# Peptides against a protein of PDB entry 3ESW: the designs that were tried, part 16

Target 1, 322 residues: chain A of PDB entry 3ESW
Amino acid sequence: NNIDFDSIAKMLLIKYKDFILSKFKKAAPVENIRFQNLVHTNQFAQGVLGQSQHLCTVYDNPSWHSIVLETLDLDLIYKNVDKEFAKDGHAEGENIYTDYLVKELLRYFKQDFFKWCNKPDCNHCGQNTSENMTPLGSQGPNGEESKFNCGTVEIYKCNRCGNITRFPRYNDPIKLLETRKGRCGEWCNLFTLILKSFGLDVRYVWNREDHVWCEYFSNFLNRWVHVDSCEQSFDQPYIYSINWNKKMSYCIAFGKDGVVDVSKRYILQNELPRDQIKEEDLKFLCQFITKRLRYSLNDDEIYQLACRDEQEQIELIRGKTQ

## One batch from the design tools (peptide; aimed at target 1 L13)

Design b1_p12_4_s3 (made by RFdiffusion4, then SolubleMPNN; from b1_p12_4, 4 letters changed)
Fold by OpenDDE base, seed 1:
Structure b1_p12_4_s3 (fold): chain B 322 residues (1-322), chain A 12 residues (1-12)
Amino acid sequence: as target 1 above (322 residues)
Amino acid sequence: SLELFELLQKLQ
């Protein structure tokens, strides 16, 4: 009996697709109960859920994308991308152009567009006066600041003129296009929106140990790529563990299509105890939220994303797939 | 399993 291996391969692929799709069907009552119990009893799980409700969807705003593209110097950006692409990109194909774009956006954002703010300048004394500023603490937003999703305002007194300067910590990324300053939170928030505005697949990465960055899905590299706007860093996931010698416990990525524990990509040494949640419960939580985010997608979209998820898991477990 | 996924990708 000539075994038709091609027919068997086709049948296996069909059955595998059906199996994958079955995992993304509506959650069973028992899974809903497990989810509800987990988020009600575990503070870390509640935090991950709360972040997902904001970070997974907030950047999918076409009006914001238009405002971003109208605000950036697109002529300068594309001129620089074209220049770098002309040097080396032609041999590697068209998909590498997007990697050059992200690298230029990192350069442009850090060097030309946005400013790091340890302390604000004095509103009365003018530019380059931050050295004269003494922190007085933090307070709630006033009526004007509250219009721009501001949770906290840092208060500073000028040692030279004695006047008070307010540094509102805005969470509205459109307001950040005006203010052009902040710390890691403001940098990552606005830069995530910028990348999304170019139609890129982007995730926001939250680290429990007080840092945040992005991941971009490179079609050229066929994987998620580390992107840190503060560091002007592209594909350097090791910088925190190795270069900074930072101790870390959790890194969670939030995107429109899923929530993923990416700790294995960034925590290479000096791992802190992962004691906030059971590993099985964290895995369940991320899968459950991801499943909900994909409810409106068709079977082919679900399958393609599931294949991408499996490839990422291979990378996270075995190291970079060449 | 990841192993099954890798095997099936080779059949495509």
Scores: peptide ipSAE 0.274, ipTM 0.880, DockQ to the pose 0.707
OpenDDE base, seeds 2, 3, 4, 5: peptide ipSAE 0.177, 0.244, 0.160, 0.213; ipTM 0.845, 0.867, 0.830, 0.858

Design b1_p12_4_s4 (made by RFdiffusion4, then SolubleMPNN; from b1_p12_4, 4 letters changed)
Fold by OpenDDE base, seed 4:
Structure b1_p12_4_s4 (fold): chain B 322 residues (1-322), chain A 12 residues (1-12)
Amino acid sequence: as target 1 above (322 residues)
Amino acid sequence: SLELFELLKKLL
């Protein structure tokens, strides 16, 4: 009996594609009820949902992408990318060029473009006066600051001149193109938009223990790559757990195509109790939100993303960056 | 499962 193995393999691939696609059909009524009950009864679930409603969509703004590209020194960026790419002897057209671009964007952003702000400079005394600033606390935004999605304003008094300086914590990334300063929140927010403006697949990673960073999907490495603009770090997911000895409980990645618990990539030691939600409920929540984000995609897009998700889950289980 | 499918794709 000549078993037509090719025909069997083709049939198996078709049936598998259909099986995968069946998982991404509209949620059953029971799943909707479970989701609603979860987000109404669990504060952590509500927080993840709230973040997903913003972070999964806000960066997919073509007008913002244009403003970013007009603001960056693209000539300098591409000159440096081309220089480093040529130095390593790569052929033109390789997917690796994008990794060089992301590395240069990290350099450019930290060294040339954006500033870390522990304390603001005194508005009266000028540059490099932050050492003279004393924190007085935080306030709500004024009418002008409120136009730029400002939730809080840190208030500082200058020890030299006695004047008050406001440090509004803007969440509008376009305003951050003007201010050119912030902490991890402002850095990650604007840098996520910058990467998106180059047409890259990017996720915003929220850590419960008050840090945030990015992930970029490298077509060369065929995986999600850790990217921290504050640290000028590329593919160093261990820096928090190992180098900083940071204790962490949750790392959640938010992207246009899904919400993923990426804690296993970053929490390598000093794990804090994961007591905010049941593991099964968190898994359900992330899958449910991801499913909703994909409802408008075609079957081929859904299938490609599902294959990517499965590869990532295997990576996270094995602890092997492929 | 993906490993099985990647294997199956290589057999085609």
Scores: peptide ipSAE 0.024, ipTM 0.539, DockQ to the pose 0.444
OpenDDE base, seeds 1, 2, 3, 5: peptide ipSAE 0.017, 0.018, 0.018, 0.020; ipTM 0.571, 0.615, 0.579, 0.592

Design b1_p12_5 (made by RFdiffusion4)
Pose (drawn by RFdiffusion4):
Structure b1_p12_5 (pose): chain A 322 residues (1-322), chain P 12 residues (1-12); non-standard residues A184 YCM
Amino acid sequence: as target 1 above (322 residues)
Amino acid sequence: STSLYNLINNLS
């Protein structure tokens, strides 16, 4: 009995596909209650649910993608990307070009395109002039800025001239293309959209302890890559936990293809208690949403995606890539 | 599902 593994191996791969295609089916009403309900037991759940709605479908918008592309200096971007591919781009330029592009976009965005804003500059006094602004709080948007999905307008008084500069907080990323300033918040909103506009596979990563950033899929490194525009950072998920020494509890990724707990990639010391939701329930929550996010996908798509997800679980469950 | 995924990779 030379036991045939190649036979048993080829078989199974077949059986596994059926297991997978079955998993991403229906929404049998049994687990539906578990969902509709959990979203009332727990607000961390309603939190994730709400954000999944604002953040997964939103950046897939051709009208926007095109405006961003019109607006960005593609000649400049691609020139530099090409210049860096010139100083050899790995023996295997095996979709490495895509990585060089993301890196250059980070540079352009930071060094060139968008600017940080703690207090705003005075609208009537010069440009470099923010530290003579004392804030008078926040309030609702006026008629104009109401168009751009704004909730809060921070207003400031200039002690040197008396005029009031205002700093609307927009969510319409197309509006940000114009204003070209803000904090992680909008820096990240626009940068996610920018990444999506090159057709990249992109995600919005949300840290409960007030920071947001991106994840991009590098076909060259065939895994998700941490991208933080504010820090012009490429593959440095440790940056928060170690370099900054920031304490963190949860990290959640959002995208067209799914919602995934990516905590393990980032919270690699100074771990805070995860006391917000039964860990079993969180797994369920993401799975149900990811499953819901895929009813209209076909079998080949449902499967290829589920494998990428699995490859990710073993990356997170373990301590490393591969 | 992760265990099955790893098993299939090891048999391949």

Design b1_p12_5_s1 (made by RFdiffusion4, then SolubleMPNN; from b1_p12_5, 7 letters changed)
Fold by OpenDDE base, seed 1:
Structure b1_p12_5_s1 (fold): chain B 322 residues (1-322), chain A 12 residues (1-12)
Amino acid sequence: as target 1 above (322 residues)
Amino acid sequence: SLELYELLKKLL
């Protein structure tokens, strides 16, 4: 009996695809109960869920994308990308162009567009007066500041003129296109929107130890790439653990297609205790949220994303982040 | 696994 190996291989591929797709079907009642109990009893799980409800969807706004593209100096950006691509990229193929784009956006954002704000300038004394500013504390937003999703306003007194300057911590990224200043939160928020506005696959990475950055899916490298707008950093996931010698416990990535524990990419040494949630429960939580985010996708989209997820998991296990 | 899938593709 000539075993039709081609027929067997085709059948195995079909069964494998069906098996993968079965994992993304509607959650069973028992899984829903487990999820509800977890987010009700575990504060860290509740925090991850709350962040996912905002960060996974907020940047998928076509109106915001248009406003971003109209605000940026696209002529300068593409001129610089074309210049760098013409040096080396033409030999590597078209997919590398997007990596050059992200690198230029990092340069443009840090050097030409946005400003780091430790302390604001005095509204009365003008530019370069931040050295004269004394913090008085924080308060709630006023009626005007509240229009731009502001949760906190830092208050400063000028040592020179005695006037009060308000530094509202805006969460509206469109308002940040106007203000052009902030700390890691404002930087990452607006930069995530900028990358999304170019049609890129982007995730927002939250670190429990008070830092945030992005990941971009490079078609050239065929993996998720570390991107930090504050540091003008591309593909340097080691900078926190090695260069900063930072101690960290959790790094969670939030994207439109999923929530992923990416701690293994960034926590290379000095790991803090992971005591906020059981590892099994965190894995379940991220998978459950990811499954919900994919409910509207077709079988081919689900399968492609599942294959990408598996490649990432293999990368994270093998320590091949570079 | 993706590795299994890629292996199966090579058998086709």
Scores: peptide ipSAE 0.025, ipTM 0.577, DockQ to the pose 0.556
OpenDDE base, seeds 2, 3, 4, 5: peptide ipSAE 0.019, 0.020, 0.024, 0.022; ipTM 0.582, 0.551, 0.545, 0.570; seed 3 fails the geometry check

Design b1_p12_5_s2 (made by RFdiffusion4, then SolubleMPNN; from b1_p12_5, 9 letters changed)
Fold by OpenDDE base, seed 1:
Structure b1_p12_5_s2 (fold): chain B 322 residues (1-322), chain A 12 residues (1-12)
Amino acid sequence: as target 1 above (322 residues)
Amino acid sequence: DIELFELLKKLL
């Protein structure tokens, strides 16, 4: 009896696809109860849910994408991408062009477009006066600042002229296209929108120990790639643990298609206690939110994303992030 | 799940 191994392989693939798709069906009542209990009893879980409700969908705005593309110097960007691609990229295939684009966007954003703001310049004394600024504390937004999703305003006094300068911490990324300054939060917020505006698959990565960055899905590398706009960094997930010697406990990635614990990619040494939630409950939470984000997708889209998820999990377990 | 996926990839 010649065992038709090809027929068996096809049948196994069909059964596997059906099995994967079955995991993305509507949640059972018991899973809904578990989810509700978890987010009501665990503060960390509530925080992850709250972040997912914003970060997973806010950047999928076509009107914002148009405003971004109209604001950036696209001629300069594509000129630089084409120049670098012409040197090295032709032999590596067309998919590498997008990696060159992301690298140029990192350069352009840090060097030409956006500014790091430890302290603002004095509104009265003008440019390069931040050295004369003394922090007085933080307050709520005024009526104008509140229009741009501002939660906090840092207040500074000029030691030279005595005037007060306000530094609103805007969460509206369109306002950040105007102000063009901030810290890691403003940098990552606007840069995430910029990458999304080019039609890229992007995730926002939140670190519990007060840092944020992006991940981009490279079609050339066929994996999620670390991207930090503050550092002009591409594919260097080790910079926090190794170069900074940073201690970390959690890194959570938020994208339109899912929420993923990516801690294993970035926490290579000096791991802090993961005591905010049980590992099984965090895994359940991320899977539950991911399942909800995929409810409107067809079976083929769900299957392709599930295959991508599985490859990422294999990568994270094997430590093959490079 | 990972083990099953890896097993299936080896069978293809």
Scores: peptide ipSAE 0.026, ipTM 0.532, DockQ to the pose 0.809
OpenDDE base, seeds 2, 3, 4, 5: peptide ipSAE 0.014, 0.013, 0.011, 0.016; ipTM 0.508, 0.547, 0.470, 0.548; seed 2 fails the geometry check

Design b1_p12_5_s3 (made by RFdiffusion4, then SolubleMPNN; from b1_p12_5, 8 letters changed)
Fold by OpenDDE base, seed 1:
Structure b1_p12_5_s3 (fold): chain B 322 residues (1-322), chain A 12 residues (1-12)
Amino acid sequence: as target 1 above (322 residues)
Amino acid sequence: DLELYELLQKLL
C-alpha cells in the first residue's frame, strides 16, 4: 500500500492548526481562577497586568498617528531612506526598505527631533543653563500639567537667578511632540508611537532594572529586532548585558497582539535572581493576557501569530537573536 | 507545543 505521505502531511497540518486554535479559545473557569488568584497575590503579576492594560492598546490610535506624521519632517526622512536604500537595498529586496526606515527614524529622532534631559534649562535664564540647576525634589502636577497625563513634576532651582523651573514627567506622547525632551521613559513612549504611526509591528519592552526600549518586527529579517531610541541602536540586544555590563532579571515586551517574556534576548550575563514570580506563573500570565488580546481575531490571524510566536520561542531557546 | 512545531517543520 503506497503510503500517501503528502496526504498524511496535510492531515497533520490540519490537526496541528486545530490544536493551536484550541489554545486560543475562551479560558476555562479554572484558568480564570488561577489568573485572578495570581494577580491578587503576586505584586509582579499585578504590575505586568497593569502595564499590559495601557501599553498593549494606547498606541493604536489613528488620530495620534495622523498628528505624528504631520509633525515629523517626512520629506527629510524619506530622502535619507531613499539615499541609503539606493546604495545597497536593491540587491537585498523590497522588504529591507523598512529596516532602512527604522534606522533613519532612530537617527532623525536622536539627532534632529528629541533631546535628552538630565536637568531642564532655567525658564528665566534661557537655553544652555541646565548646569546651574539644583534639584529640590518632586511634587504632584498642577492643573495645567494634569491635562497631559503627568504623574510627577521634578522641581529645580536656578543657582544664578534663584527662580524655580518645573520639569513635568508627561506620559501623554502628543504633549512630548511639543516638549521634545525627556529621559528613557519619554524617549521610548514617543518613539513607540512614531514607529506605530508608520504602520509597523512594534512592542514596548520594559526592563525591571529601570530601562525601556522597543522591538520592531522586521519582514526582511523575519524576526523581532531590538530598537533603542536613546542609543540610536538597531539590532544590538547585547548592549545592556555586554557593553553596559548591566545586571538584569526581567525584560517583558508589550504589543497589541501579545505580552512576551523576552529576557533571554537581552540577559546574556550578570543575571539577577528571578524571584518575583514562579517561572510557570509568569509563562501562564503572559499567555493568558496574549489570549485575551487575540479574542477578536479570526482563525487565520490567530494561526499566523501563533506561528510567529513559536519561531520567536525557537530563536530565544537557541540563542539565535542575531 | 514547541517540540511538536519543530517536529512538524522537520516533516515539511
Scores: peptide ipSAE 0.028, ipTM 0.578, DockQ to the pose 0.793
OpenDDE base, seeds 2, 3, 4, 5: peptide ipSAE 0.018, 0.023, 0.012, 0.027; ipTM 0.547, 0.537, 0.458, 0.575; seeds 4, 5 fail the geometry check

Design b1_p12_5_s4 (made by RFdiffusion4, then SolubleMPNN; from b1_p12_5, 7 letters changed)
Fold by OpenDDE base, seed 4:
Parts: sequence; C-alpha cells; structure tokens
Structure b1_p12_5_s4 (fold): chain B 322 residues (1-322), chain A 12 residues (1-12)
Amino acid sequence: as target 1 above (322 residues)
Amino acid sequence: SIELYELLQKLL
C-alpha cells in the first residue's frame, strides 16, 4: 500500500495551521476575566500592560518616520553601509545588507548624532560645562516641557554662574531629534523610532533594573537580534549579565505584533528573584496582549508570526543564539 | 510541547 506521504503531510500542515489560528481567535470570556483580574490585582502586570499600550504602537507613525528620515544624514549613512558591505564582498540584494544598515545606524547614532547626558551643560556658560553642574533634584515639567511628553525634569545649578539649568526627560522622540541628548531611555526611545523609520521589525526591551534597549528582526539571521544604541552593540545580549555583571530579574520586549518575556536571552547569570508575578501569569499576560495586537491581522500573517514565535521560544529554551 | 501533544490528539 503506497502511503501517499505527500497527501498526509499536506493534511497535517492544514490541520496544524487551523490549530494555530484557533489560538488567535477572540479571547474566551474566562480569559478576559483572568486578564482583568490579573492587571487589577498585580502591579507588575499593570505596568506591563501600561507599557504595551504605548510601546507596541507609538513607533508605528508614518509622519514620525518621515521626520526621522528628513533629519538623518542618509547620504552619509548609505555611503558607509555601501562601503562596509562592499568590503565583505556581498552581492546586492542579500538580506545581510539590513544588518550592515543597523550596524551603521548604531555607529552614526552614537558617534555623529546623539550625546550621552550625565549632566546637562549650563545654558548660560555653553558647551562642555557639565562638570560645573550640581544636581538639585527633580521637578514636574513646565507648560512648554509638558508639550513633549515630559514626566520629569532634572534640575541643575551651575557652580560657575549660579544659573539653573533644566534637563527635561522627554519621552517625545521627535523632540529628541532636536535635543540630541539623553540617557538610556532617550537613546532607546529615539533609536527604536529610527530603526522603525527604515521599515524594520523592532521591539523595545524593558529591563526592570533600570536599562532599556532594542531588538530588531534580522531576516538574514532569521531571529531577533539584540541592539543597544548606548553601547553601539549588535548581537551582544550577554553584555549586561557578563560584561557589566548586572543583576536582573525581568526583560520584556514590546513590539507591534507582541509582548515577549526575553529574560532568558539576557539574564545569563546573577538572576534576581522573579517575585513580581507568577511565571504562569506573566506567560498568560504576554500571550493575551500579543493575541490582542494580532486581532486585525489575516490568517496568513497570524500563522507566519506564530511560526516566528515558536522559533524564538525554541531559541530561548535552548539558550543558543542560532 | 503540550500543544503538539494536544494537536496530535486532535489529528488522530
């Protein structure tokens, strides 16, 4: 009996697709109740939800993408990308070109475009005067600062001239194109938008222990790649745990298509207690938010993303970057 | 995965 293995394989694939798609149907009433109870009773869950409501969608703004592309020195960027790409002997049209682009954007952003701000320069004394600045604390934004999604303003006094300098912690990435300075929050925020402006799949990674970075999906590597604009780092997820010896508990990635616990990618040693939420509840929360983010997608898009999710979960379990 | 097992059970 010639078993038609091709027919069986096709039937299996169809049923598998249908099964996967069935998981992304509208949440059952019981799941909605569980979700509501979780976000109302668990502060960490509420925080993850709140972040997802902003970070998953805010960067999908075509007007912002245009402003970014108009602001960057695209001629310099592409000249450098083309130069490095050509050195390595790659043919035009290879998916690897995007990896070169991201690496150049990391270089350009850190070296040419954005500045790290431990302390602001004195507004009166001018450039390179941050050494003369004494922190006085933090204040709420004024009326002008509030226009740019500013939650906190750091206040500094100049030891030389006695004037007060305000360092608003802007969350508006378009304002950051003007100010061109900040710490990890401002760096990651603007850099996430920059990567999105090139049409890349990007996630914002929040670490509970006061750091933030990006991931982008490399079509060449066929996986999520660690990207830290502050460090000019590409595919070095170990830098926090190993190089910095940083203790961490949670790393959560926020993207347009989902929310994912990526802690296993970054927490390689010195793990802090994961006591903010039950592991099962965090898994449920991330899956529930992800499901909601995909409600408008077609069956083929849902299936492709589900396959990508499965590959990522396998990667995270194996502890091997493929 | 439990999911693959459940799938296999549905396919059988």
Scores: peptide ipSAE 0.023, ipTM 0.510, DockQ to the pose 0.120
OpenDDE base, seeds 1, 2, 3, 5: peptide ipSAE 0.017, 0.016, 0.015, 0.021; ipTM 0.553, 0.567, 0.558, 0.576; seed 1 fails the geometry check

Design b1_p12_6 (made by RFdiffusion4)
Pose (drawn by RFdiffusion4):
Order: sequence, then structure tokens, then C-alpha cells
Structure b1_p12_6 (pose): chain A 322 residues (1-322), chain P 12 residues (1-12); non-standard residues A184 YCM
Amino acid sequence: as target 1 above (322 residues)
Amino acid sequence: DELENFQLETVL
């Protein structure tokens, strides 16, 4: 009995596919209640549910993608990307070009395109002039800035001239292309859209302790890569937990293809208590949403995606890549 | 390889 593994191996891969294609099916009403309900037991759940709605489908918008592309200096971007591919892009330039592109986009975005804003500059006084602005609080958007999905307008008084500069907080990333300024918030909104506009596979990562950033899929490193535009950072998920010494509890990724708990990638010390939701319920929550996000996908798509997800769980469950 | 083994073990 030379026991045939290759037979049993080839078989099973077949059986596994059925198990997978079955998992991402229906929404049998049984687990539906578990969902519709959990979203009332718990707000951390409603939180994730709400964000999934604002953040997964939103950046897949050709109209926007095109405007961003018109607006960006592609000649410059691709030139530099090409210049860096020139100084030899790995023996296997095996979709490595895509990585060099993301890196260059980070540079362009930071060094060139978008600017930080704590207090705003005075609108009437010069440019470099923010530390003589004392804030008078926040209020609703006026008629004009209401168009751009704005909730709060922070207003400021200039002690040197008396005029009031205002700093609307927009969510319309196309509006940000114009204003070209802001904090993580909008820096991240626009940068996610920018990444999506090159057709990259992109995600919005949300840390409960007030920071947001991106995840991009590197086919070259065939895994998700941490991208933070504010810090012009490429593959440095430790940056928050270690370098900054920031204490964190949860990290959640959002994208067209799904919602995933990516905490393990980032919260690698200074761990805060995860006391917001039964861990079992969170797993369920993401799965149900990810499943819901895929009804209209075909079998080949449902499967190839589920494997990427699994490859990721092993990466997180374990301590490393591969 | 590790993923394939994981899938085989899941089925088993």
C-alpha cells in the first residue's frame, strides 16, 4: 500500500472549493437575526457596519477616478517611477513596478501635492501665518461648503487683522483635490481614492484610537502592504505601536472586497484591552459583511478572494509574512 | 504549500 497522496491531495482541493463556495452563499435568515440584532446589542458593531457602508463601495467611482487622474501630474509621477525602475527594480521585476508606483505616489502626495493643516493660515494676511489665529469653535456648513458633504466648519479669528478664516471639514474627496490641505482624516480619504484611481486593490484601515490609513495589495509581495500617506510610509505597520509608542485596541480594514480585522498586523505592543465586543461576534460581523459584499461575484471570484483572505489569517495568526 | 496543507487539513 504505497498510499497515494497526490491522488488524495488533488482530491480535497476539489472538496475544499465546494466548502468555500458554500460558505459564501445564501444569507440563511438564521444568521441574519444574529446580524440585525448584534447591531443593536453593540455600537462597536453599528460602528463597523456604518463605516462599511461609507467606505467599501465609495472609492470605486470612474467619474472620480478620472478627475483625480486629470488633476494629478502623471507625467511627473510616472517619470520618477520610471527613473527608480531604472536603478534596477529587483531581478524579478514581477509586478514590482506597481510597488515603485505606490511609493512614488506617497512622495508626490506629501512632498508635492497636499499640505497639513493644524490651524489654518489667515485668509487675508499672508500664507505662513497660523499661530496668530485663535479658534472660536465649530459650526455647520454654509450654503456653498454644504455641497461638499461637510459637517463641521471650524472657524478662527486672526488677531492681527480681525478677519475670520474658516476650515471646512469635507468628506468629498474631489473637493480635497482643490483645497489640498487637511489632517489624517482627509489626507487618507484622498489618498485612498488616489490609490484606487490607478486601479490598485486598496483599503481604508481604521484605528479606534483616532488614526486612519491605507492597505494596498502588492502582487509582488503577494500580501497586503501598509501604506500611510501622512508619514509617507510604505511597509511599516509597526510605526504606530513601536516608533510612536501609541497604545491601540482595534484595527479594521474596509474595501470593495471585504472588511477584515487587521489588528494583529499593527497592535504589536502597548496593547490596550479589547473590551468592546465579544471577539466571536466581531469575527462573525466581518464575515457576514464580507459575505454580503460578494453576492454578485462569480464562483471563480468568490474562491480566489477567500484564499487571499485565508493567506492573510495565517499571516496575522502567525507572526510573519509567507 | 502551507496554505494547501491548511486547506487539506480543513477538509479532513

Design b1_p12_6_s1 (made by RFdiffusion4, then SolubleMPNN; from b1_p12_6, 7 letters changed)
Fold by OpenDDE base, seed 1:
Structure b1_p12_6_s1 (fold): chain B 322 residues (1-322), chain A 12 residues (1-12)
Amino acid sequence: as target 1 above (322 residues)
Amino acid sequence: DELIEYFINKVL
């Protein structure tokens, strides 16, 4: 009896696809109970859920994408991308063009568009007066500032003229297109929206130890790539653990298609205790939220994303991020 | 091996 190995292989592939798809079916009652209990009893889990409800969907706004593209100097950006792409003589193919685009967006954003703000300039004395500013503390937003999702306003007094300057910490990324200044939060927020406005697959990465950055899915490299707008950094996940010697416990990535623990990509040494949640419960939480984000997708989309997720998990376990 | 455990826990 000639075993039709091709027929068996096809049948195994179908069964494997069905098995993968079965994991993305509606949660069982027991899983819903586990999820509800976890987010009600564990503060870290509640925080991850709260962040996912905002960060996974807020950047998928076509009106915001249009405003971004109308605000950026697209002629300058594409001129620089074309110039860098032409140096390689097109030998690497068309997919590498998007990597050049992201690298130019990092350059443009840091060098031409946005500013780091340790202290604001004095509103009365004008530009380059931040050295004269003394922090007085923080307060809630006024009626105007509250229109732009402002949770906190930093208050400064000018040592020269004695006037008060307000530095609102805006969470509205469209307001950040006007103000063009901030710290890591404002930088990452607006830069995430910028990358999304070019139609890219982007995740927002939250680090528990007070930093935030992006990941971009490179079609050329066929993986998630580290992107830090503050550092003008592309594909350098080691900068925090190695260059900064930063101690870290958790890095969580938030995207439209899922929530992923990416700690293994960035925590290469000096790992802090992961004592905020059980590892099994964190894995369950991220998978449960990811399942919910994919409920409207078809079977082929679910399968493609699941295959990408498995490749990422293999990469993270093997330490093959670079 | 964490990789082996990962695959075992996915298939079982």
Scores: peptide ipSAE 0.020, ipTM 0.595, DockQ to the pose 0.129
OpenDDE base, seeds 2, 3, 4, 5: peptide ipSAE 0.017, 0.016, 0.009, 0.009; ipTM 0.484, 0.506, 0.479, 0.471; seed 5 fails the geometry check

Design b1_p12_6_s2 (made by RFdiffusion4, then SolubleMPNN; from b1_p12_6, 7 letters changed)
Fold by OpenDDE base, seed 1:
Structure b1_p12_6_s2 (fold): chain B 322 residues (1-322), chain A 12 residues (1-12)
Amino acid sequence: as target 1 above (322 residues)
Amino acid sequence: DELIKYHINKVL
């Protein structure tokens, strides 16, 4: 009896695909109860859910993508990408070109487009007056500031002229295209939208210890790549733990297709206690939210994403995040 | 404020 090994292999692949797809079916009643209990009893879980409801979907706006692309100097960007691509002699095809694009977007954003704001300039005295600014605290937004998803406004007094300058902390990324200044929150918010506007697979990474950055899925490297707009950093996940000697507990990535604990990529030393949630409950939470985000996808899309998730989990376990 | 602290630690 000639065992048709090809038929057996095909059958095993089908059964494996069906098994993977079965994990993304509608949650059982017991899983829904577990999820509801977790988000009602655990503040960290509630925070992750709240962030996912915004960060996973807000950047998938075609009208915003058009406004971004109309605002950026695309001629300069592509000229610089083409120039760097030509230097390396890489006949390596279209996939590596996207890595050069992301590197140029990091350069362009930090050097030409956006500004870090420790303190605002005085609205009365003009440019380069931030040294004369004293913080008075924070207040709620006024009627104009409230139109742009402003949660808080930092208030500063000028030591030279005595006038008050307001620094609204806008969460509307389209308003940030106008203001072109902020801290890590504003930088990461607008830069995430910029990367999305080029049709890239992007995640927003939240660190519990007051920092935020991006991840980009490189088709050339076939993995998620660290991207920090504040640092002009590409593929340097070690900068926080090693270069900054930063202590960290949690790094959570938020994308349209899932929520993932990426702490193992960034927390290489000086790990803080992970005491906000049980590890099993965090894993369950991220998987449950990810299932919900994928409910509208077809079986082939679900399978491809599940294969990508498995590869990432293997990478994170092996410590091969370089 | 924390990011400023970490930038200082990165340069040292």
Scores: peptide ipSAE 0.024, ipTM 0.679, DockQ to the pose 0.013
OpenDDE base, seeds 2, 3, 4, 5: peptide ipSAE 0.023, 0.017, 0.021, 0.018; ipTM 0.690, 0.668, 0.645, 0.492

Design b1_p12_6_s3 (made by RFdiffusion4, then SolubleMPNN; from b1_p12_6, 6 letters changed)
Fold by OpenDDE base, seed 2:
Structure b1_p12_6_s3 (fold): chain B 322 residues (1-322), chain A 12 residues (1-12)
Amino acid sequence: as target 1 above (322 residues)
Amino acid sequence: DELIKYFIEKVL
């Protein structure tokens, strides 16, 4: 009996697809109860849910994408991408070009477009006066600042002129296109929108220990790639644990199609206690939110994303990005 | 799951 391996393979693929799709069906009543109990009883779970409600969808705004593309020097960006692409002579086609685009966007953003703001310049004394600024504390936004999703305003006094300078911590990324300055939060927020504006598959990564960055899904590398706009870093997930010797407990990625615990990609040493939630409950939470984000997708989209999820989980277990 | 993954990697 010639085992028709092709027929068996096709049958296995069909059964596997059906099995995967069965996992993404509407949550059972028991899963809904578990989810509700978890987010009401666990503060970390509530925080992850709250972040997902914003970060998973806010960047999928076509009007914002248009504003971004109108604001950036696209001629310069594409000129530089074309130049670097031509040097390496890669015949690998359109997929690798996108990696060059992300690398140029990192360069352009850090070198030409956005500024790190540890302290603001004095509004009265002008540029390069941040060294003269003394922090007085933080306050709520005024009526103008409140228009741009500002939660906190840092207040500084100039040691030279005595004037007060306000540094509003804007969460509106369109306002950040105007202000062109911030810390890791503003950098990551606007850079996530920039990457999304080029039609890229992007996640926002939140680290519990006060850092944030992006991940981009490279079609060339066929995986999620670490992207840090502050560091002009592409595919260097080790920089925090190894180069900075940073201690970390949780890294959670937020994207339009899912929420994923990516801690294993970034926490390579100096792991802090993961005591904020049970591992099983965190896994359940991320999966539950991910299912909800995919409810409107068709079976083929769900299957493709589920295959991507499985490949990522294998990568995270094997440590293949080192 | 590993056997199915192995088959998928060989067939796709």
Scores: peptide ipSAE 0.017, ipTM 0.562, DockQ to the pose 0.140
OpenDDE base, seeds 1, 3, 4, 5: peptide ipSAE 0.012, 0.017, 0.012, 0.015; ipTM 0.565, 0.475, 0.498, 0.555; seed 4 fails the geometry check

